# Designs tried in a protein design run: peptides against a protein of PDB entry 8PQO. Part 22

Target 1, 252 residues: chain A of PDB entry 8PQO
Amino acid sequence: VLLKEYRVILPVSVDEYQVGQLYSVAEASKNETGGGEGVEVLVNEPYEKDGEKGQYTHKIYHLQSKVPTFVRMLAPEGALNIHEKAWNAYPYCRTVITNEYMKEDFLIKIETWHKPDLGTQENVHKLEPEAWKHVEAVYIDIADRSQVLSKDYKAEEDPAKFKSIKTGRGPLGPNWKQELVNQKDCPYMCAYKLVTVKFKWWGLQNKVENFIHKQERRLFTNFHRQLFCWLDKWVDLTMDDIRRMEEETKRQ

## One batch from the design tools (peptide; made by RFdiffusion4, then SolubleMPNN)

Design b1_p10_2_s2 (from b1_p10_2, 7 letters changed)
Fold by OpenDDE base, seed 5:
Structure b1_p10_2_s2 (fold): chain B 252 residues (1-252), chain A 10 residues (1-10)
Amino acid sequence: as target 1 above (252 residues)
Amino acid sequence: GIVSLLLPFL
């Protein structure tokens, strides 16, 4: 088991992020060729449990069409089906990813708290002390180009070059996080993403667990760079506007 | 491919 807490600081409010996240997920999905192909939505319903209220989703990602023919032919039954269960009780979210073939030998869990701070809270997910001491805290700086792969870099998605016309936020210089403390009118937040990766196959545990974390970090970095650089596209949208956009996307 | 499947995890 490998645990890391990714802390993503953004110059937006917790309330703004709720809209921006949903917009950016929808936009990123549209921009990907074959986005949504092989996705089956089993459940999408409201839930209430232990005082937590939100939206529950269960999706299956069928990867049979997305892998080479030889992989599909050699893959055991269920090995190419990924189950995603998600509980969205914003500002708290939880996602659990499993595989039909691997069963208890594979788990990805992502638990997120969105807080109006600069990533300074320790153990925001309230882990036991023995578990917390094994968690690596990883800060993602959306302005740091060195954290972006050259193949992923786009100038139009660079927070160090972008300036929001609607809000005046950006560009984000090397000291932007410290400068936020002096800018009384600029909101900020941190997304605390506790990622638990479990892969029980002896000899491959560390390799696979580290690989998954590398992909998650890459995803979080690129997504939040996009979210910020798309600020002028979503900052004036309401939650009702987002719901309409989601419904239109489901019909296509 | 796999990166697109990770979008719901955000």
Scores: peptide ipSAE 0.054, ipTM 0.771, DockQ to the pose 0.216
Fold by OpenDDE base, seed 4:
Structure b1_p10_2_s2 (fold): chain B 252 residues (1-252), chain A 10 residues (1-10)
Amino acid sequence: as target 1 above (252 residues)
Amino acid sequence: GIVSLLLPFL
């Protein structure tokens, strides 16, 4: 098991982020659904459990078309189906990713707290001290080009180039986080994403767990760069606007 | 890529 806490600082408020996150997820989903097998949404409904209220989703990612042919041909049944169960009780979110074939031998859990700070809180997920001491804190800087793979880089999604017309935020220079502290009128937040990766196959555990973390980091980096650079598209939207957009996307 | 499909939010 490998745990890392990714801390993503953004020049948006926690309340703004709620809209921006949902918008950006919807947009990202639209961009990926064009490939046929794509994402199957089994459940998308409000839930209430143990005092937690939010949106529950169960999705299946069918990866058959996304892997090389030789992998598809050799993969056992269910091995290329990934289940994502997500509980979005913003500002707390939990996502559990499992695989039909690997069952208990594979787990990705992503637990996120969104806090109105600059990533300074320790153990926001309230792990036991013994567990917490093994968590690596990883700061993601959305303005840092070096954290972005060349294949993922888009100039229109570069926070170092983007300036929001509606909010005046950006571009984010090399010292943007330090400058933000001095800008009383600019909101900020941190997404604390505790990622637990379990891949219980002897000899491959560490390699695969590290690989998955690398991919999660990549995803978080790209997503939050998009979220920020799409600020003018979502900042004036309401939650009701987002829900309508989600419903429209389901009908396509 | 495969990872781009996985959106750990909704």
Scores: peptide ipSAE 0.055, ipTM 0.773, DockQ to the pose 0.191; fails the geometry check
Fold by OpenDDE base, seed 2:
Structure b1_p10_2_s2 (fold): chain B 252 residues (1-252), chain A 10 residues (1-10)
Amino acid sequence: as target 1 above (252 residues)
Amino acid sequence: GIVSLLLPFL
């Protein structure tokens, strides 16, 4: 088991992020639909459990063409069905990813708290001390180009170049986080993303777990760069606008 | 919602 807590600092409020996240997910999903690998949405409904209220989704991803060769060697063709169960009770979110073939030997769990701070809270997910000491905290800086793969880099998605016309936020310089503390009118938040990866196969555990973390970090980095650079597209949207956009995306 | 963790694989 490999645990890392990714802390993504953003110059947006927790309330703004709720809209921006949903918009950016919908937009990113539209951009990726060309890959032909079927995403099946089994469930998408409101839920209430143990005082938590939110949206529950169950999706199946067919990853046959998208996984590395060594993963295809572990799971026969057609067995690369990934189940994603997600509970979005914003500002808390949980995603659990399982595989039909690996069963209990494979788990990706992503638990996210969105807090109105600069990523300074320790153990926001309230792990036991023994578990918490094994968690690596990883700060993602959306302005740091060195954290972005060259193949993923787009100038239009570079926070160091983007300036929001609607909010005046950006571009994000090298010291943007320090400067943000002094900018009373600029909101900020941190997404604390605790990622638990379990791959119980002897000889492949570390390789696969580290690979998955690398992909998650890449995803979080690129996504939040997009989210910020799309600020002018979503900052004035309502939740009703987002719901309409999500419905339109489901029909495509 | 949580970013579809599989967006890069889509």
Scores: peptide ipSAE 0.046, ipTM 0.790, DockQ to the pose 0.396
Fold by OpenDDE base, seed 1:
Structure b1_p10_2_s2 (fold): chain B 252 residues (1-252), chain A 10 residues (1-10)
Amino acid sequence: as target 1 above (252 residues)
Amino acid sequence: GIVSLLLPFL
């Protein structure tokens, strides 16, 4: 098991991020080939549990069309089906990813708190001290080009070049986080993303767990760079606007 | 790729 807490600082409010995240997920999904192909939605309903209220989703990702034919032919039943269970009780979110074939031997869990701070809270997910000492805290700086792979870099998605016309935010210089403390009119938040990866296969556990974390970090970095650089596209939208956009997308 | 598959997990 490998745990890391990714802390993503953004020059947006917690309330703004709720809209921006949903918009950016939808937009990024449109830009990716096959974004909805092979996705089955089993459950999409409100939930209430232990004082937590939100939206629960259960999706199956069928990967049969996403792997080479020889892999598909050799794959055991259920091996190419990934289950995603998500509890969205914003500002808290939890996603649990499992596989039918691997059962308890495979888990990706992503737990996120969105807080109106600069990533200074320790153990925001309230882990036991013994568990918390094994968590690596990883700061993602959306302005740091060195954290972006050359193949992923786009100038139009570079926070160090972007300036929001609607909000005046950006471009983000090397010390933007420190400067933000002195800018009373600019909101800020941190997404604390505790990622738990478990892959119980003898000889491959560490390799696969580290690989998954590398992909998650890459995804979070690119996504939040996009989210910021798309600020002018979503900052004036409401949650009702987002819901309408999602409904329109489901009808296509 | 794997990154595109993980997009819904955000």
Scores: peptide ipSAE 0.056, ipTM 0.769, DockQ to the pose 0.219

Design b1_p10_2_s3 (from b1_p10_2, 4 letters changed)
Fold by OpenDDE base, seed 3:
Structure b1_p10_2_s3 (fold): chain B 252 residues (1-252), chain A 10 residues (1-10)
Amino acid sequence: as target 1 above (252 residues)
Amino acid sequence: GFTRLRLPYL
């Protein structure tokens, strides 16, 4: 098992982020040509459990078309189906990724708290002390180009170049996080993303767990760079606007 | 592959 807590600081409020996240997810999904291939949505419904209220989704990623023919032919039943269950009770979210064949030997869990701070809270997910001592805290800086793969880099999604016309936020210089404290009119928040990766196949555990973490980090980095650089597109939208847009998209 | 198919909190 490999645990890391990714802390993503953003120059937006927790309330703004709720809108921006949903907008950016929808926008990024549209931009990914073929990104929806092999994705099945089994459930998308509101839930209420133990005082938590939000939206529940269950998706299956069918990987049969994404692997070589020889892998597909040799793959055990269920091995190429990835289940993603997500509970979005913003400002708390949880995603659990499993595989039918691997069962308890494979797990990716992503738990996120969105807090109005600069990533300074320790153990926001309230782990036991023995578990918390094994968690690596990883800060993601959306302005740091060195954290972005060359193949992922786009100038229009570079926070170090972007200036919001509507809010005046950006561009984000090397010391932007330190400067936020002195900018009373600029809100800020941190997404605390505790990522638990378990892959119990002998000889491959460390390699696969580290690989998955690298992919998650890449995803979080790119997504939040987009979210910030799209600020002018979503900052004036309300949650009602977002829900209307989601309904319109479902009809298409 | 998989990272292209998955976005945060879709």
Scores: peptide ipSAE 0.232, ipTM 0.867, DockQ to the pose 0.194
Fold by OpenDDE base, seed 5:
Order: sequence, then structure tokens, then C-alpha cells
Structure b1_p10_2_s3 (fold): chain B 252 residues (1-252), chain A 10 residues (1-10)
Amino acid sequence: as target 1 above (252 residues)
Amino acid sequence: GFTRLRLPYL
């Protein structure tokens, strides 16, 4: 098992991020090659449990058409079906990813708190002290180009070049987080993303767990760069606007 | 191409 807490600081409010996240997920999904062709939505409903209230989703990712033919031919039954269960009780979210073949030997869990701070809270997920001491804290800086792979880099998604016309935020210079403390008119938040990865295959555990973390970090970095650079597209939208957009997309 | 996993809540 490998645990890391990714801390993503953004020059937006917690309330703004609720809209921006949903918009950016929808937009990023449209830009994917092959779209939702291998995605089945089993459940999408409101839930209330243990004082938590939000939206629950259960999706299956069918990877049979997304892997090379030789992998598909060698894959055991259920090995290419990935289940994603997600609970959105914003500002708290939880996602659990499992595989039919691996069962209890494979888990990706992502738990997120969104807080109006600069990533300074320790153990925001309230782990036991013995568990918390094994968590690596990883800061993601959306303005740092060195954290972005060359193949992922786009100038239109570079926070160091983008300036919001609607809000005046950006571009984000090398010391933007330190300078933000002195800017009374600019809101800020941190997404604290505790990622638990378990892959219990002897000889491959550490390699696969580290690989999955690298992919998650890459995803979080690119997504939040996009979210910020798309600020002018979503900052004036309401949650009702987002819901209407989701309904319109389902009818297409 | 390979489709990346898309989380509904990033």
C-alpha cells in the first residue's frame, strides 16, 4: 500500500471551484479520443449516509477496445473491467476504483477535502497517527512548467501565460503563492487529495503502485492547469447552469 | 489510442 496526499493550491474560492470542477471535467471528457465509448454509467443518484449528503455515481470502464489485441487475448475474464464508485458531498469527495479480476488485491481510493487555505493543514483526513506518518505530502504547483510532461504541454493551458479577463487573475509567476498572501482581493483554496493505492501482486507491488501514483499526479496537474486557464469560461456560471449543461449533454 | 480514466470529482 502506498499513500500520498496531493495538495493543489489554486487562486479560486472553494465556492468557485465547485462550478469550475464540474465544468472542467465535462470539457476535458469531450476532448478525449473515443469519448465515453467504453464507459457505462450504472448508477447516478443522490445519497444520504452517515451525515454525508451528495451525489453517488457508479461507472464501469470497459477497456477491451482500448488495449492492444495481444493484451485483450491474454487478459483473464474481468481483468479489463474497471469499476469507479464516487461520492460527491462537496467540499468532501471520495472515489473508489476496483477491478473485477483483482478483487481485494487492487484498490485506488481518492479522498478530497477542499479548504480555503494555502495547503497548511496537517492530517485534514483525520488518519490515525501511525497511518499519517506513512503519508507523503506532495505539493502540485500549477504554474511550474517543470512538473508538466512535454507531450502534455499546451501554451493555452499554461497558468504562467494566462490572464483572466473577467477576474484579472494571472499570469502566475514563480512566486505567485507567496504573493497571493498579500493580495486581499484574490481568493485561494487547496484541494487535499489523499490517494491510497494497493496492488498486491508479489514482485510488482511497488512498481505498479508508484506507476499509478505518477499517473494520478499527472492527471491532477494537467486538470487543474486546465481548470485555471478556463476560468473565464466557467466563473460566471451557477450550479444550475452546470446542471442544465449536463442534461443537454445527456440528450445528445 | 488508450483512454485515460476520468474521475468525476478531481
Scores: peptide ipSAE 0.216, ipTM 0.856, DockQ to the pose 0.170; fails the geometry check
Fold by OpenDDE base, seed 4:
Structure b1_p10_2_s3 (fold): chain B 252 residues (1-252), chain A 10 residues (1-10)
Amino acid sequence: as target 1 above (252 residues)
Amino acid sequence: GFTRLRLPYL
């Protein structure tokens, strides 16, 4: 098991982020070739459990078309089906990723708290002290180009170049996080993403767990760069606007 | 890659 807490600081409020996240997810999904190809939505419903209220989703990612033919031919039944169960009770979110073939030997859990701070809280997920000692805190800087793979880099998604016309936020210089403290009118937040990766195959555990973390970090980095650079597209939207957009997308 | 598929709730 490998645990890391990714801390993504953004020059947006927790309330703004709720809109921005949903917008950016929808937009990013539209930009992917094939859209929903290989994605099956089994459940998308409101839930209430143990005082937590939110939206529950169960999706299956069918990876058969996303892997080389030889992998598909050699893959055991269910090995290329990834289940994603997600509970969005913003500002808290939980996602659990499993695989039909690996069962209990494979788990990706992503638990996110969105807090109005600069990533300074320790153990926001309230882990046991023994568990917390094993968590690496990883700061993602959306302005740091060195954290972005060259193949993922887009100038229009570069926070170091983007300036929001609507809010005046950006571009984000090298010391933007420190400068936020002096900008009383600029809101900020941190997404604390505790990622638990379990891959219980002897000899491959560390390699695969580290690989998955690398992919998650990449995803978080790219997504939040997009979210910020799309600020002018979503900052004036309401949650009602987002819900309408989601409904329109479901009809397509 | 797989990461592109898994956007909804990160």
Scores: peptide ipSAE 0.236, ipTM 0.872, DockQ to the pose 0.201
Fold by OpenDDE base, seed 2:
Structure b1_p10_2_s3 (fold): chain B 252 residues (1-252), chain A 10 residues (1-10)
Amino acid sequence: as target 1 above (252 residues)
Amino acid sequence: GFTRLRLPYL
């Protein structure tokens, strides 16, 4: 098991982020060719459980078309189906990713708290001390180009170049987080993303767990760069606007 | 490359 807490600082409020997240997920999905290919949405409904109220989604990612033919032919039944269950009780979110074949031997869990701070809270997910000491805290700086792969880099999605016309936020310089504290009019938040990766396969555990974390970090980095650089597209939207957009998308 | 899983809540 490999645990890391990714802390993503953003110059947006917790309330703004709720809109921006949903918008950016939708937008990013549209921009990806095959973004819906092999994705089956089993459930997308409101839930209320144990004091949490939010949206529950269950998706299956069918990877059969995304792997080489020989892998598909040799893969055990269910090995290429990944289940994603997600509970969005914003500002708390939880995603659990499992595989039909691996069962208990594979888990990706992503638990996120969105807080109106600069990533200064320790153990926001309230792990046991013994567990918390094994968690690596990883700060993601959306303005740091060195954290972005060259193949992922787009100038129009560079927070160090982007300036929001609507809000005046950006560009984000090297010390933007420190400067933000002095900017009373600029809201900020941190997404505390505790990522638990378990891959119980002898000889491959560490390799796969580290690989998955690398992919998650890459995803979080790129996504939040987009979210910020798309600020002018979503900052004036309401949650009602987002819900309408989601409904319109379901009708297509 | 590995297709990124499109997480609903990043």
Scores: peptide ipSAE 0.238, ipTM 0.864, DockQ to the pose 0.173; fails the geometry check

Design b1_p10_2_s4 (from b1_p10_2, 5 letters changed)
Fold by OpenDDE base, seed 5:
Structure b1_p10_2_s4 (fold): chain B 252 residues (1-252), chain A 10 residues (1-10)
Amino acid sequence: as target 1 above (252 residues)
Amino acid sequence: GFTRLRLPFL
């Protein structure tokens, strides 16, 4: 098991982020070529449990069309089906990813708290002290180009170049987080993403767990760069606007 | 149904 807490600081409020996240997920999904045909939504319903209220989703990702033919032919039954269960009780979210073939030997869990701070809270997910000692805290800086792979880099998604017309936020310079403390008019937040990865195959555990973390970090980095650079597209939208957009997308 | 929705809460 490998645990890391990714801390993503953004020059937006917690309330703004609720809209921006949903918009950016929808937009990023539209830009993904060939991915949609393999995603089956089994459940999408409101839930209430243990004082938590939100939206529950269960999806299956069918990877049969996304892997080479020889992999598909050799793959055991269920090996190419990934289940995603997600609970959105914003500002708290939880996602659990499993595989039919691997069963208890494979788990990705992503738990997120969105807080109106600069990533300064320790153990926001309230782990036991012994478990918390094993968590690496990883800061993601959306303005730092060195954290972005060359193949992922786009100038239109660079926070160091983007200036929001609607809010006046950006571009984000090298010391933007330190400067933000002195800017009373700019809201800020941190997304604390505790990622738990379990892959119980002897000889491959560390390699696969580290690989998955690298992919998650890459995803979080690129997504939040997009979210910020799309600020002018979503900052004036309401939650009702987002719901209408989701309904329109379902009808297409 | 099938959707193009990405991981919602990453």
Scores: peptide ipSAE 0.082, ipTM 0.790, DockQ to the pose 0.123; fails the geometry check
Fold by OpenDDE base, seed 3:
Structure b1_p10_2_s4 (fold): chain B 252 residues (1-252), chain A 10 residues (1-10)
Amino acid sequence: as target 1 above (252 residues)
Amino acid sequence: GFTRLRLPFL
């Protein structure tokens, strides 16, 4: 098991982020040509549990078309199906990713708290002290180009170049986080993403767990760069606007 | 049904 807490600081409020996240997920999904092929939505419903209210989704990613024919022919039943269960009770979110074949030998869990701070809270997910000792805190800087792979880099998604016309936020210079503290009119937040990766296959555990974390970090980095650079597209939208957009997308 | 939607909340 490998645990890391990714801390993503953004020059937006927790309330703004709720809209921006949903917009950016929808927009990024439209831009991924063929990325959604084989995604089955089993459940998408409101839930209430233990005082938590939110939206529950269950998706299956069918990978049969994404692997070579020989892999598909040799794959056990359920081996190419990935289940994603997600609970969105913003400002708290949880995603659990499993595989039918691997069962308890494979788990990706992503738990996120969105807080109106600069990533200074320790153990925001309230882990036991012994478990917390094993968590690496990883800060993601959306303005740091060195954290972005060359193949992922787009100038229109570079926070160091973008300036919001509607809010005046950006471009984000090297010291943008320190400057936020002095800018009373600029809101800020941190997304605390605790990522738990479990891969119990002997001889491959460390390699696969580290690989998955690398992919998650890459995803979080690129997504939040997009979210910020799309600020002018979503900052004036309401949650009702987002819901309408989601309904319209479901009808297409 | 099948969708082109990306992983939510990630």
Scores: peptide ipSAE 0.094, ipTM 0.792, DockQ to the pose 0.125; fails the geometry check
Fold by OpenDDE base, seed 4:
Structure b1_p10_2_s4 (fold): chain B 252 residues (1-252), chain A 10 residues (1-10)
Amino acid sequence: as target 1 above (252 residues)
Amino acid sequence: GFTRLRLPFL
């Protein structure tokens, strides 16, 4: 098991982020070629449990069309079906990713708290001390180009170049996080993403777990760069606007 | 039904 807490600081409020996240997820999904293929929504309903109230989703990602034919032919039954169970009780979210074939030998859990701070809280997910000592805290700086793969880099998604016309936020210079403290009118937040990766196959655990973390970090980095650079597109949207957009997307 | 690849609730 490999645990990392990714801390993504953003010059947006927790309330703004709720809109921005949903918008950016929708927009990113539009930009993915073949994004509609192979995702089955089994459940999408409100839930109330253990004081959490939010939206529960159960999706199956069928990867059969996304892997080479030889992989599909050699893959055991269920090996190419990934289950995603998500509990969205914003500002808290939890996602659990499992695989039918690997069962208990594979787990990705992503637990997120969105807090109105600069990523200074320790153990926001309230882990036991013994577990918390094994968590690596990883700060993602959306303005740091060195954290972005060259193949993922787009100038229009570069927070170091973007300036919001609507809010005046950006561009984000090298010391933007420190400067943010002095900007009383600029809201900020941190997304604390505790990522638990389990791959219980002897000899491959560390390699696969580290690989998955690398992919998650990449995803979080790119997504939040997009979210910020799309600020002018979503900052004036309401949650009702987002709901309409989601309904329109479901009809396509 | 099938929907677009939505990033996990990040």
Scores: peptide ipSAE 0.098, ipTM 0.797, DockQ to the pose 0.127; fails the geometry check
Fold by OpenDDE base, seed 1:
Structure b1_p10_2_s4 (fold): chain B 252 residues (1-252), chain A 10 residues (1-10)
Amino acid sequence: as target 1 above (252 residues)
Amino acid sequence: GFTRLRLPFL
């Protein structure tokens, strides 16, 4: 098991982020070729449990079309089906990813708290002290180009170049996080993303767990760069606007 | 049903 807490600081409010996240997910999905291919939505409903109230989703990602033919032919039953269960009780979210074949030997869990701070809270997910000792805290800086792969870099998605016309936020210089405390009119938040990865195959555990974390970090970095650089597209939208966009996307 | 929405909650 490998645990890391990714802390993503953004010059947006917790309330703004709720809209921006959903918009950016929808927009990113539209921009992907073959978006939705092999993604089956089993459940999408409101839930109320253990004091949490939010939206529950259960999706299956069918990977059969995404792997080479020889892999598909040799893959055991259920090996190419990934289940994603997500509980969105914003500002808290939990996602659990499992595989039918691997069962208890494979888990990706992503637990997120969105807080109106600069990533200064320790153990926001309230782990036991012994478990917390094993968590690496990783700060993602959306303005740091060195954290972005050259193949992922786009100038129009560079926070160091972007300036929001609607809000006046940006561009984000090297010390932008430190400057936030002096900017009375600029809200800020941190997304605390505790990522738990378990892959219980002898000889491959560390390699696969580290690989998955590398992919998650890459995803979080690119996504939040997009979210910020798309600020002017979503900052004036309401949650009702987002829900309408989601319904339109489901029909396509 | 099938949808383009992959990861609704990152």
Scores: peptide ipSAE 0.096, ipTM 0.799, DockQ to the pose 0.119

